# Designs tried in a protein design run: peptides against a protein of PDB entry 4JHK. Part 124

Target 1, 212 residues: chain A of PDB entry 4JHK
Amino acid sequence: EDYKIQSFDLETQKLLKTALKDPGSVDLEKVSSVIVDQSLKDQVFSREAGRICYTIVQAEAKQTNGSVFRRNLLNRLQQEFKAREETRKRSTQEWVCLVSFICNIFDYLKVNNMPMVALVHPVYDCLFRLAQSDALKNEEEVDCLVLQLHRIGDQLEKMNVQLMDELFNLLRDGFLLQEDLSSMGRLLLLEILEFRAGGWKLSDTAQKYYYS

## One batch from the design tools (peptide; made by RFdiffusion4, then SolubleMPNN)

Design b2_p20_6_s3 (from b2_p20_6, 10 letters changed)
Fold by OpenDDE base, seed 4:
Structure b2_p20_6_s3 (fold): chain B 212 residues (1-212), chain A 20 residues (1-20)
Amino acid sequence: as target 1 above (212 residues)
Amino acid sequence: SLREEIRQKSEEAFAKWSAS
């Protein structure tokens, strides 16, 4: 019921609030645009954006059985995804925000209470990119990778366990073999390896060890 | 390679997703 949209100006906040309750009365293309733009700049909002998007989708479906917002959202996401390497080169921060947003859409924007199958490979692509050697040496990218796996790893594994196995093979190799990892990066990789091994859960003891 | 395969499948899936 409470959405974190304080980072927007008052006019945009009003636009978003209206979209959440009466999507037919606003320009849903504009709404999708502002949400994506902000999600690429603010990782905290990127998390919230998934929930906001789901609510707007549901509101429009209920109001008109339409899907204008979702269509615009997905089109914009496709554009950003296609340009992901350019985004990464330009700004690591924007890149990790993009990954976070895609993962959050996967987490919240479900069809018939199921994850969108079409997002499975795109999500894995992002995570595999973060698992490459040139990314693992960057703490910001490691943080993003580990954060997403904590949030949606269990769901994603259910969609394709083989890809998850391959991903974690890369993470294991990075942990063991890559020489230019930071101490924190190496610690985070170890933690996420144990997190999955424990059924995507951590014991209280492990939680204290890694995060205290 | 696996990376390339995932990339291709990802782009195809995203295109289908966006068109739906």
Scores: peptide ipSAE 0.324, ipTM 0.866, DockQ to the pose 0.779; fails the geometry check
Fold by OpenDDE base, seed 1:
Structure b2_p20_6_s3 (fold): chain B 212 residues (1-212), chain A 20 residues (1-20)
Amino acid sequence: as target 1 above (212 residues)
Amino acid sequence: SLREEIRQKSEEAFAKWSAS
């Protein structure tokens, strides 16, 4: 199995490869920090990071029955989450990368083949922030919001349908009432409204309309 | 507010997870 880690220097690539195969032989705190740092800079890597993290967690569990990596990962996530408003003010890119990373960890890092309950509210918090008027006017944030809902919306709804209803009330209002949405932003909101209404699926006709 | 509730529960969730 190949992992997309070419964005790292050779020494770090070696570190990550070793962590994937023999996590007990490396500094797992350093590994977690490297992964989070890169995920905050590169949204493409953020998706891969979820898969990498899952593999390391499984490898460590198998090798030592330990959870050092997961603990360090969670600690770093907590730190970044606490600082999310400051991050958003500093860099929209880093903010959407943070949201993407948290959502990808939620998607990939399972406990007993189930999403981690501990991440449900943090994920919703991020999505609700993206659904605020000041965020909906930014196409980059709308892109992030819609992308995450496409990826994990069905899972999140299963965890808490009430929060999902509230979230989509905001999205509906944004679509109908907010005047400073971009045309693409409004289109994306309409698409995601229809996506959920269709059971988190799009018809072939809708797929062609929105993503042709 | 709902957002405040979510924020509070998020913080509690992380704290609980870190302690586990």
Scores: peptide ipSAE 0.294, ipTM 0.852, DockQ to the pose 0.871
Fold by OpenDDE base, seed 5:
Structure b2_p20_6_s3 (fold): chain B 212 residues (1-212), chain A 20 residues (1-20)
Amino acid sequence: as target 1 above (212 residues)
Amino acid sequence: SLREEIRQKSEEAFAKWSAS
């Protein structure tokens, strides 16, 4: 099976390929840092990174019954999460990449086929930040917010329905009351409100209305 | 506030992971 790692140099590609097949033979701390660094630059890779991370975690568990990679990965996520406000001020693009990556890790790295409880509040914290008025006026942040809710909203709700209700209260207020939303931003908020109301899915009619 | 509560719980979650 091939993974989309063409953005890395050949030496790093070799490192990643080895980690996927024989994780015990490489520096898994270095592997985790390389994956996180690239995920903070490229939102498209961030999605692939989740799949790569899952594979490495499974390979290490099978090979040595270890969890060195996952531990280093989550430690790096903690560091980036702590600095999230500074990241947002520096670059909206890096900020939405960070949010996307945390959400993708939540989506792919299951423990006993269940979402990692430890990531629930960090994910909600990011989504609540994107739901603030100063973020909702930025279409790139709205895109990120809506995309993550499409991907993992149903899983997050199962983990904490109260937080999801409170998040969507903010989104409804933004849609109805905020004056400086872009036309697309307002449309996306309406769509995600309808998406949740419909059980985290869109009817064929709604799909055509919003995306055709 | 709600956001402060979520922030606190997020930091605690990561702290517990780091200690494990």
Scores: peptide ipSAE 0.309, ipTM 0.858, DockQ to the pose 0.798
Fold by OpenDDE base, seed 3:
Order: structure tokens, then C-alpha cells, then sequence
Structure b2_p20_6_s3 (fold): chain B 212 residues (1-212), chain A 20 residues (1-20)
């Protein structure tokens, strides 16, 4: 299986490849730190990071029945989550990367083939933050919000439909009432409202309308 | 507020995970 790790230097790529195959032979704390750091800089990688992390977790479990990597990964994630407001103020780009990473970990890193229940509220917290008026006016944050809902919205709803209803109430209000939305932002909100209303899918005609 | 409630539950969730 091929992993998209070309954004790392060659030495780090080697480290990651080794971790994927023989996690016991590398410093898994360092591996987790490298993955998190890169995920906070590159939203494209943050998506791939989920798959990479899952593979390393499975490899370590199989090799040593250990969970050192997962523990280090989640500890770092918790630290970044705790500092999320400061991160947002410092860098919108880093903030949306953080949200993307958290959502991707939720999506890929299953425990006993189940979503990590512990991540449900943290994910919703991030999405609700993106749904606030001061965030909806920023197209980059709207892009992130809509992207994550496309990816994991159906899973999140299954975990807590009440929170999803409340979230989409905010999105509807933003679409209808907020004056300083960009045209694209407003379009994206409309699309995601329709997406959920359609059972987390779009018709072919709708797909062409919004994304042609 | 609902926003604050979710934040609190998020912190509790991580605390629970760390303790497990």
C-alpha cells in the first residue's frame, strides 16, 4: 500500500515507512510528533495522516500488542485541541489544519472497529466553533467546515443527532441571516444544508450545480 | 450556552480518555 508522504524529507520518509512496517524499531513518540506537526501545516496531508496513523496503530498492536503510538498521538492531539483558540488567533491556516486532522483521526482511527467516542464532542466543538459568526465570515473556515461535514457528517450524526441538528440550525441561520458571508461561503453553506437534507448525499444535478 | 456546554463536554471527554 502506498502512502502520500512526499512532503517529508527523505530521512523522515524512511522513518515513517519503517514505522508502518516495523513500529517496534523506531521511536514512536517522534513518529507521532512528526505526523502531527506536518498535519498542522498541510491540510492535504492531514487527510492522509489518518490512514497512516491507523496503519501504524494496527502494526504495533499486531507486533507487540502495544499502543505507544496511539497514546502519544492522542496526547499530542489533546494538547493542540486545548490550545485551539490561541491557534486560531495566530493562524487561520493552522487552525483549519488542526480541525481537519482531528476529523480525519476520528474518521480513520477506529477502536475495535468503532468510532472513538471520546473524540465525538471534541469534533463537534471544532465544528461549532467554525459555525460561529466570526468564523463563518472567513471563507477558509467555511471551506474547512463544509469539507469535514462531507467526510464525517453522517458518522457524527449517528453518534449524536441532537448536536448535529443544533449545528445545522447555526449553519442555516448563517446562510439566511449573516450579512458578511462571501458569495462562495453562502453557496457552500447552502450546499451542505442540501447535502444533509438529502441523507448525506447529493444528486448528480446538484453536484454539477455546486462543484462544476 | 450550548457552545460552552459542548466545550465542557469536550474537555471531559479528553479527560476520560486520558484516564482510561
Amino acid sequence: as target 1 above (212 residues)
Amino acid sequence: SLREEIRQKSEEAFAKWSAS
Scores: peptide ipSAE 0.307, ipTM 0.855, DockQ to the pose 0.823

Design b2_p20_6_s4 (from b2_p20_6, 11 letters changed)
Fold by OpenDDE base, seed 4:
Order: structure tokens, then sequence, then C-alpha cells
Structure b2_p20_6_s4 (fold): chain B 212 residues (1-212), chain A 20 residues (1-20)
């Protein structure tokens, strides 16, 4: 029960802690907004947010069989997703945080222990956006792309293998054909290509090659 | 971390390339 919420002020921390234990006693719309806002600013928290959200969802379900928090969370997520291009234009950092958050919600927030089907295409859309030429030249975006694929690629592929194939075709082409990739960018793309090829894991040989 | 190792390898490779 250790949640990384030190970045919030004390009042907000109290709010979150209460939401985790007694969601019915707090404004869950406010809680969802706070979590989303912080996730857009802090990529580390963006990952933690998935776990926090799951816990709150479970707590509310247990307490009242309600889904107010999840509904508010997803509504806000849809709003942010819709504005993703504007976010990217404004701040690459916020954009990659948004992608990270969406991916982590996909990873942690399950329905009947299954991934939310509604998030599949939004996640793919984000990843495809990161796989475009104008994004691949940005190290921060490449890092985000590869990180998410490491985390949820296997799950996402199970939801739609065709889209994953198309995505990786773009990554392959980027690796081979794009001229303005950084050395690290190329290495990351190569690694993730090998990662998927190996069943979303690295062989001992590949491990040695990339991480020796 | 693995990501750090990737970055280190990239930097090392680039340095070696420039030195050659």
Amino acid sequence: as target 1 above (212 residues)
Amino acid sequence: SLRDKIREQSEKAFAEWNAS
C-alpha cells in the first residue's frame, strides 16, 4: 500500500489517500482530475497513476458497486486524447506523459480482469503517432514509444495483431530509411524490433548484444 | 537499468565511430 504521491501537496495527498480507502467520502471527479493533471506533468507518476486508479476503482466497486471514478477518469482521458495533437504541439513532455498515462491505464485498469477494449485503438493511435517520421526524430518520443511497447506490447498485440504488424512495419521503415534518427533512436528501434521478434522478450544472445 | 545500458551502448558506439 505504498503509493508515490509525494509530489502533491499535503491536502491533495490526504484526498488521494482517502480515495484509496474510502472513495465514497470524497469527490471522485476531483480525484480523477487531479490524477490526470499530475500524470500529464510527471511521467514517473503517470505510471504510478495506473496502479492508483485501479485501486480506487476496486475500492469504489467494493464499497458501493459504483463506477463514478472510472467514468470520470475515462471521460477526462477521452478529452485529453482528443486534444493530443495540440498537447504535442504545446509540449513534447506533456504529450509523452499523456501517452504513458493512457498506456498505463490500459495496463492496470482491467474490466473483469480483461483489458478495456475501448482503449485499444486509442493506445494504438498514440503509438502510431509516435512512429511517424516527425516523431521518430525526437529522442523523447522514441523513448516513450519503446518504453510503452516494452510494457504493454504483448498485451496490446493480443488485442489486435494486425495493428501491431502495421506499427512495426513503420518502425522497421523508420529504422532503415529515416535519415535523421539519432544513434540512440536507431538502437532503441532495433532493440524493440528484436524484442517483439523474440516473443516480447530478449534471448540470451540478444540480451548480451544490447545490454552487455 | 536496461534503458541506461542502451544509452551507454549508443554513446560508446558513437564515440568509437568518431575515433576510428
Scores: peptide ipSAE 0.022, ipTM 0.491, DockQ to the pose 0.014
Fold by OpenDDE base, seed 5:
Structure b2_p20_6_s4 (fold): chain B 212 residues (1-212), chain A 20 residues (1-20)
Amino acid sequence: as target 1 above (212 residues)
Amino acid sequence: SLRDKIREQSEKAFAEWNAS
């Protein structure tokens, strides 16, 4: 399989390719760091990064029955998560990349075909932060919030429906009451409210309304 | 607050992972 890693230099590309095929022959801590660093810069890559991480985890499990890569990856995620408020203050772009990456890891990196319980509350914390008034006025943050809920909302709800209800109460209030939302932001909030109400899917009628 | 609770649970979750 081919992975979108052309943004890295040739040496790093070789490192990643080797990690995908023979993880025991490379420094998996370095591999995890490289993936996280790039994911914090490129939100599009963060989706690919989830797929790459899953493949490396599976390869390591088959080769050595080890979990060195996953451990290092999650340790780095913890560090970035702890610094999330500082990251948001420094750069909205880096902040939404961080959220996107954590959500993508939650989506792809499953244990025994189940989402990692350890990531449930961290993911919700990020989404709740995006649902605050100071974040909802920023279209880039709203884009991120809605995108993640489209991708993993149904999985998150299965893990904790109470938190999902509380989150959507905030989104409803934002849609109805907040005055400084952009037109697109308000539209996106309405769409995601309808998306969940429809069982985490969009009807044909709604699809035409929002995207035709 | 709810956000404080979620933050606390997040920190606990990561701590438990590191201990495993």
Scores: peptide ipSAE 0.167, ipTM 0.786, DockQ to the pose 0.844
Fold by OpenDDE base, seed 3:
Structure b2_p20_6_s4 (fold): chain B 212 residues (1-212), chain A 20 residues (1-20)
Amino acid sequence: as target 1 above (212 residues)
Amino acid sequence: SLRDKIREQSEKAFAEWNAS
């Protein structure tokens, strides 16, 4: 299986490849740190990171019945989550990368073949933060919000439909009432409102309207 | 506020996560 790790230097690529196949032969704390650090810089990699993490977790479980990598990964994730407001103030890019990473971990890193219940509220917290007025005026944050809802919205709703309803109430209000949205931001909000209303899918006509 | 409630639940979720 091919993993998109070309953004790393060759030595780090080797480390990651080894972790994917023989996790017991590498420093899994270092591996987790490298993955998180890169995910905070590159939102594209953040998407791939979820898949990579899942593979390493499975490999370690099979090899040693251990969970060292997962533990280190989640500990680092928790640290970054706790500092999320500081991160947002420092760098919008790092903030949206963090949100993307958390969402991708939720999407790919299953426990007993189920979503990690512990991540549900943290994910919603991030999305609710992106749905605040001060964030909706920033197109980069709106992009992130809408992207994550496209990716995992249906799964999140299954975990807590009440929170999803509340979130979309905020998005509707933002779309209708907020004065300082960009044109693209407003369009994206409309699209995601329609997306959910349509059962987390777009009709062919709507798809053509928004993306063609 | 709702935002505060969600934050509180998030913190609680991580606490439970660490305990498991």
Scores: peptide ipSAE 0.166, ipTM 0.787, DockQ to the pose 0.815
Fold by OpenDDE base, seed 1:
Structure b2_p20_6_s4 (fold): chain B 212 residues (1-212), chain A 20 residues (1-20)
Amino acid sequence: as target 1 above (212 residues)
Amino acid sequence: SLRDKIREQSEKAFAEWNAS
């Protein structure tokens, strides 16, 4: 299986490839750190990172019945999450990358084929932050919010429907009441409102309206 | 507030995971 790791230098690529096949032969703390660092810089990679992380977790479990990689990964996520407001102030790009990464980990890194309960509230916290008025006026943050809800909204709702209702109340109010939304931002909010209303699916007619 | 509650739950969630 091929993974998109071209952004890394050759030595790091070798490290990652080895981790995917023989995780016991590499420093898994270093591997997790490298993956998180790159995910905070490249939102496209953050999606791939989820798949990579899942594979490494499975490989380590099979090889040694260990969970060193997952533990280090989640510890780093916790550190970045705690500093999320500082990250947002420093760089909107890094902030949306962080949100994207944590959502992708939620999506891919499952326990007993179920989402990790420990990540539910952190994910909602990030999405609620994106749903605040100061974030909704930024199209980059709206893009991130809507993208994540498209990817994992149905899973998140299954974990906590009350929080999802509250989140969408904010999105509805933003759509209807907030004056400094961009035209695209307002369109995206409308789309995601319809997306959830349709059972986390879009009709063919809606698909053509928004994406054709 | 709701956000405060979510933040608190987030912190607890990570702490509980690390303790497990």
Scores: peptide ipSAE 0.170, ipTM 0.786, DockQ to the pose 0.870

Design b2_p20_7_s1 (from b2_p20_7, 8 letters changed)
Fold by OpenDDE base, seed 5:
Parts: C-alpha cells; sequence; structure tokens
Structure b2_p20_7_s1 (fold): chain B 212 residues (1-212), chain A 20 residues (1-20)
C-alpha cells in the first residue's frame, strides 16, 4: 500500500515505512510522536494518520504480539486532550487539527473490529466544545465540526444517542438563534442537521466534497 | 452549556495498555 507521507523528510519517511512493515526494528515511541506532531500541523495528513496508526498497530500485534505503539500513541493523545483549551487559545488551526486527529483515531483504531469505547466521551467533549457559541462563530471550527460528524457521526450515535441528541440541540440552536455566524457556517450547520435527519447518508456531490 | 469532561475511561485504557 502507498501512504501519503511526502510532508516528512526522507529519513522520517524511511522510519515510517519501516514501522509499517517491521515495527519491531524501530523506536515506536518516536514513530508515534512524529505522527502526532505532524497531525497537529496538517489536517490533510491527520486523515492518513489514522490509517497509518491502524496499520502499525496491526503489524506490531502480528509480529511481536506487542502494543508499544498504541500505548505511546494513546499517552500522547491524553496529553494533548488535557491541554485542548490551551491549544485552542494559542491556535485555532492546531485545535481543529487536534480534534480531527482524535476523531480519525476513533474512526480507524478499532479493537476487535469495534470502536474504542474509551474515546467516545473525549470525542464528544471536543465536538461539544466546537458547538459552543464562541466556536460556532469561527468558520474553521464549524468546518471541522461538520467534517467530523460527516465521517464518524453515525458511529458516535450508535455509541451514545443521548449525547448526539444533546449535541444536535446545540447545533440547531446555533443555526436558528446565533446572529454572528458566517454565511458559510450557517449553511454548514443546516447541511449537517439535514445529513443526520437523512440517516447519515451523503449525496454524490457531498461525498466528493468531504472524501475527495 | 458547560462541558462535562470525563477522562476516567481513557485513563483506564492507557493504564491497561501500560500494564502489558
Amino acid sequence: as target 1 above (212 residues)
Amino acid sequence: MLLEIDEEELEKLIEEEGAK
């Protein structure tokens, strides 16, 4: 398989490629750190990062029956999650990258073909933060929120429908009542409200927008 | 609305991974 890792230098690319094929021969703590760092800077890579992480986890499990990579990845995730408010204050871009990364890990890093239950509340916490009035007025945060709900909303709802109902109550109120939304932000909120109401299914046009 | 953050489950998962 081909992985999109062109944003890294040649040495780091080799490290990642080796981790994908022979994880026992590399420093998996370093690998996890590199992936997280890049995911916090590049939202495009963040999507690929989920797939890469899953592949490394599976490769390590098969090769050594180990979980060193996953442990280090989750430790770093916990650190970034705890500091999420500070990250948001420092940089909206880094904040939405963090949310994207957490959501992509939830999407790809499954255990026994099931979503990690432990990530459900952290994911919802991030989405609820994006649904607050001070975040909804920022188009980049709305874009992130809507993108994640398109990608993992159906999975999240299956895990906790009550939280999803509460989240969408906030989104509906934002759409109807908040005055300082951008035109695009308002359109995105309307679209996601309709998306859920339609059973989390995309039109051909919408699918190209979110997944191409 | 104030966010209710519960990190206990995530912490438990990390601890379990560390115990392996």
Scores: peptide ipSAE 0.026, ipTM 0.577, DockQ to the pose 0.468; fails the geometry check
Fold by OpenDDE base, seed 4:
Formats: sequence, C-alpha cells, structure tokens
Structure b2_p20_7_s1 (fold): chain B 212 residues (1-212), chain A 20 residues (1-20)
Amino acid sequence: as target 1 above (212 residues)
Amino acid sequence: MLLEIDEEELEKLIEEEGAK
C-alpha cells in the first residue's frame, strides 16, 4: 500500500516505511513525534496521518502485541489538545491542522472496531471552538469545520446526537445572525446545514472533494 | 452556548494505555 510521505526527507521516509512494516525495529516514540509534528504543519498530511497511524498500530499489535506507538501518539495528542488555544493564537494554520489531525485519528484509530469514546468530547470541543463567533469570521477556520463535519460528522453524531444538535444550533445562528462572515463562509455554513439535514449524504462531486 | 472543555476522558484513555 502506498502512503503519502513524500513531504519528509529521505531519512524520515525510511523511518516511517520501516515503522509500517517492522515497528519493533524503530523508535516508535520518535515515529509518533514525527507524525504529529508534520500533521501540525500540513493539513493534507493530517488527513493521511490517521491512516498511517492505524497501520503502525496494527503492525505493532501483530508483531509484539504491543501498544507503544499508540500510547506515545495519544500522549502527544493530549498535550497538543490542552494547548489548543495557545496554538490558535500563534497560528491559525497550525490550529486547523491540529483539528484535522484529531478528527482523522478519531476516524481511523478504533478499539475493537469502534471509535475511541474518549476522543468524542475532544473532537466536539474542537468543532465547538470553530463554531464560535470569533472563529466563524475566519474563512480558514470555517473551511476546516465544514471539512471535518463532511468527513466524520455522521460517525460523530452516532456517538452523541445531543452535542451534534447543539453544534448545529450554533452554526445556524452563525449563518443567520452573524454579520461579519465572508461570503464563502456563509455559503459553507449553509452547505453543511443542508448536508446534515440530508442525512450526511454526499453527491458524487462532493464525494470526490471530501474523500479524495 | 457556553463551551465546557472535558479533558478527563482523554486522560483516562492515556492512563489505560500507559498501564499496558
């Protein structure tokens, strides 16, 4: 299977490839750090990172019945999550990358083939933060919010429909009442409102965009 | 709506992983 790791230098690529095939032969703490660091810089990689992480987790489990990688990954994730407001203040790009990464971890890393319940509230917390007035005025944050909801909204709703209702109440209010939204931001909010109302079903065009 | 940040669930997950 091909993984999108071309953004790394050759040495790091080798490290990642080895981790994917023979996780016991590499420093899995180092691997997790590399993945998280890159995910905070590249939103495209943030999407791919979930799949990479899943593969490494499965490979380690199969090889040694261990969970060193997952433990290190989650520890780093918690640290970044706790510092999310500081990250947002420092860099909107890093903030949206963080949200994207957390959402993709939720999407790909499962326990007993089920989403990790512990990630439900952290994911919602991120999405609720993006739904606040000060975030909705930023098109980059709106884009992130809508993108994540397209990718994992249906799964997330199954975990907690009440929180999803509350989230979309905020989005509706933003769409209707907030005056400093960009034209694109307003369109994105309308689209996601309609998307959920339609049962989280994608058109062929939307499918290509959000799951390519 | 006021945001309530709940980090305890994630902490529990990490603790469980650390115990393995």
Scores: peptide ipSAE 0.025, ipTM 0.571, DockQ to the pose 0.501
Fold by OpenDDE base, seed 2:
Structure b2_p20_7_s1 (fold): chain B 212 residues (1-212), chain A 20 residues (1-20)
Amino acid sequence: as target 1 above (212 residues)
Amino acid sequence: MLLEIDEEELEKLIEEEGAK
């Protein structure tokens, strides 16, 4: 499989490729750190990081029955999650990258082929933060929110429908009542409201956009 | 504001992973 790791230097690319094939031969703590660091800088990578992480987790489990990578990954994830407000203050781009990364980890990194229950509330916390008025006025944050809901909204709803209802109440209020939304932001909110109302089913065009 | 910060479950997961 092809992984979107072209944003890394050649040496790091080799490290990641080795981790994917022979995780026991590399420093998996370092690998996890590299992945998280890049996910915070590159939104394209942050949206693909989950798949990479899942593959490494599986490879390590099969090779050594170990979980060093997953342990280090989750530890770093927790650190970044705890600091999410500071990250948002520092850089909107890093913040949306963090959200994208967390959501992507939720999407791909599963336990017994099920989403990690421990990640449900952290994901919702991020999405609720994006649904606040001060975030909805920022098109970049709205774009992130809508993108994540397109990708994992149906899964999240299955985990906690009450939180999803509350989240979408905020989005409806934002769409209807908030005056300082950008035109694109307003359109994105409308689209996601309709998307959920339609049962989280994407058109062919939307499918290509969000999963290309 | 409907933010429900729940870091405890994630910490528990990390601890469980660390025990392996």
Scores: peptide ipSAE 0.024, ipTM 0.573, DockQ to the pose 0.544
Fold by OpenDDE base, seed 1:
Structure b2_p20_7_s1 (fold): chain B 212 residues (1-212), chain A 20 residues (1-20)
Amino acid sequence: as target 1 above (212 residues)
Amino acid sequence: MLLEIDEEELEKLIEEEGAK
């Protein structure tokens, strides 16, 4: 199975591969740190990191009944979340990577086959930040926002429909009232408004685009 | 406007994980 870890050096790739199969033989704190660091730098990886994390969590649970990796991962996640405004100021790229990573973790890491309730507000906070006027004028941030909503919007709405309504009120206002949106940004906002209105259902073509 | 950030639940989750 390919976990798309080609962005790492060979030694780190070996570390990750070992963690996936034999987590007890590696430093899982280091592994979690490496994954978070790379997720903040590599947009492709940040979108796929959840699958890797899920696999490591499952492997550790089965091997040692431990949760060292998950604990360290969540600790680092909280640190990065708290610093999200500073991250955004420093680098839009790192900021959208952070959002992508948090959303991806939300999507893949489940508790009793349910999303982690503790991640709901952090995810919404990130999406609301992307829905502010200063972010909506940035096509990179709009792209991130719309991508996450396509992937986890239905799950988030099930967790808190009131917040989703509030979020989409902002998106509607942005689409209708904000003058400095890019053409693509405006198109993306329209699409996501229609996507939710249609019950979060993708066409076959759109499904392939967003998930393949 | 941004909503209030609620970080307490996330912190609780981390603490619970650490207590295991």
Scores: peptide ipSAE 0.026, ipTM 0.573, DockQ to the pose 0.535; fails the geometry check

Design b2_p20_7_s2 (from b2_p20_7, 7 letters changed)
Fold by OpenDDE base, seed 4:
Structure b2_p20_7_s2 (fold): chain B 212 residues (1-212), chain A 20 residues (1-20)
Amino acid sequence: as target 1 above (212 residues)
Amino acid sequence: SLLEIDEEELEKLIEEVGSL
């Protein structure tokens, strides 16, 4: 959590801190933009950016009963999502950061303590893209896929079990049939297959086996 | 708001970020 905001320059850090404490005094569109921009560049930040977004949303709601930040955030997110294939082509790093960020937003920005239905299909679309053969051969993409499924897989399944079944059919096929997987990639796929089969839980012995 | 507001958690996060 200390590293999370330290990736920004001092001016941006100040902007974010002000947004957290006094959102009415800053340009919340700009704040949303800088968060998304940084999330696309910093993998660690992209994994946790939802936490900051959640806090800003609550701060604005409390202070002004507004939702300017959330609207701008989701608009920018939608833009990036629509351009996801071009992003992947340009930079695998930015692509996996984008997926991580979208999944993190799904995890934190909830309506009535439930995931936003509007994000379900976008999240699945990203995960399905990572599950394609051309992505599974890239360890960075496999890492991202498995990480997100560990974080939000159970929630996603509750939203749409059919899509989850289809996704894991692809992962099983990749594990069994794809020849150009890295050794680590193959291990990660096996682990996540077993993780879901175990009710989105991993035994201590399995954890040691895969990550020792 | 449609989003749940937990004031206690909000305060914790504000303090954590502010201390950085």
Scores: peptide ipSAE 0.018, ipTM 0.468, DockQ to the pose 0.028
Fold by OpenDDE base, seed 3:
Structure b2_p20_7_s2 (fold): chain B 212 residues (1-212), chain A 20 residues (1-20)
Amino acid sequence: as target 1 above (212 residues)
Amino acid sequence: SLLEIDEEELEKLIEEVGSL
């Protein structure tokens, strides 16, 4: 499998590749830290981090029946989630990367081939924060919100339709009533409203845009 | 599974944060 790890230096790329194939030969705590740190800096990597993490988890389980990587990863995720408001205040870019990372962990790091129930509320909390008026006026946050809903909206709805209804009520109100949206932000909100209304179905063109 | 155990712990922590 090919993993998008171009944002790392060559030494770190080698470390990650080794972790994917022979996790017992590397410091998995360090690996988890590196992945989280980079996910907070690079949204392109952040959207791939879930798949990488899943692979490392599986590799470690098979090799040593261990869970060092997963434990460290989840602990760090918990810490970053708890500090999300401070992160947002410090850097919008880091904030949207954090949201992307959490959403991709939700998407890929499954238990018995099902999403982790524990991540449902954290994901919704992040999306609801992005749906607040002070966030909707920021195009970068709207981009993040819409992107995540395209990727995992259908899964999230299956986990809790009531929260999804509430979220989309906010998005509808934002689209209709909020005056300081950017033109692109308004278009993105309209698109995601229609996307859900259409049963979370993408055209082939849209599929390439969001998932390639 | 070990992942399931971690999930349970995560759930507890998230509940705590959500209650603030």
Scores: peptide ipSAE 0.028, ipTM 0.561, DockQ to the pose 0.076
Fold by OpenDDE base, seed 1:
Structure b2_p20_7_s2 (fold): chain B 212 residues (1-212), chain A 20 residues (1-20)
Amino acid sequence: as target 1 above (212 residues)
Amino acid sequence: SLLEIDEEELEKLIEEVGSL
């Protein structure tokens, strides 16, 4: 399987490739740090990062019955989550990358085929922040919000339907009442409202847009 | 924010041997 790691330097690429195949032979703390750092800079990579992380976790578990990588990854995630408001103030781009990364980890790293319960509230907290009026007026934040809901909304709702109802009340109000939304932002909100109402089922067009 | 990662549950999950 090929992984998109061309954005890294050659030394780091070798490190990641080795971690995927022989995790016991590399510094997995360093590997986790590198992946998180890049995920905070590149939103496209954040989705690939979830897949890479899953593979490394499986490889380490199989090879050494270890969990060093997962431990360091989740600890770093906790640190970044706690600092999310400072990150948002510093850079909207880094903020949406952080949200994307958290959501992708939620999506890819399962325990007994179930989402990590410990990540449910943090994910909702990020989405609620994106649903505030000051964020909805920023198309970059709306793009992130809608993208994540398309990818993991059905899973999140199964974990806590009450929070999902509250979130979509905010989105409905934003769509109907907020005047400073961009035209694309308003279209995205309408689409996601209809998406949930339709049982979280993607149209053929939406499938191409979100998973191409 | 009042919403945070549950550190105790996270640690429990990290130590869990169950399949991912």
Scores: peptide ipSAE 0.029, ipTM 0.629, DockQ to the pose 0.295; fails the geometry check
Fold by OpenDDE base, seed 2:
Structure b2_p20_7_s2 (fold): chain B 212 residues (1-212), chain A 20 residues (1-20)
Amino acid sequence: as target 1 above (212 residues)
Amino acid sequence: SLLEIDEEELEKLIEEVGSL
């Protein structure tokens, strides 16, 4: 499998590659930290980090029946999530990267074909934060919100339809009532409203846009 | 993607590290 780790230096790339194949031979705490750190800086990587994390988790489980990586990953996620408001204030870019990363972890770290239940509320919390008026006026945050809903909205709804209804009430109100949305932001909100209304089904064109 | 780990064990782990 090819993993998008080009943003790392060669030494770190080697570390990650080793973690993917032979996790018992590396410091998995360090690996988890590196992944989270880079995910907060690079949105492209944050989108792929879930898959990388999944692979490492699987590799460690198979090799040593261990869960060191996952424990460290979740601990770090907890720390970053708790500090999400401070992160948002400091850097919108880091904030949306954090959201993207958490959503990707939700998407990829499944057990028995089900998402981790404990991640449902944290994901919704992030999305609800993006759906607030102060966030909807920022196109970068709207982009993130809509992107995540495209990717995991159907899964999230299956986990808690009530929260999804509440979330989309906010998005509808934002679309209809909020005056300081960018043109693109408004279009994105409309698109995601229609996307859910259509049963979370992507057109071929949309699939290319979001997953190419 | 699917983890080859028991859901109950995973949830226990999550509880141990705390809620997000």
Scores: peptide ipSAE 0.028, ipTM 0.585, DockQ to the pose 0.078

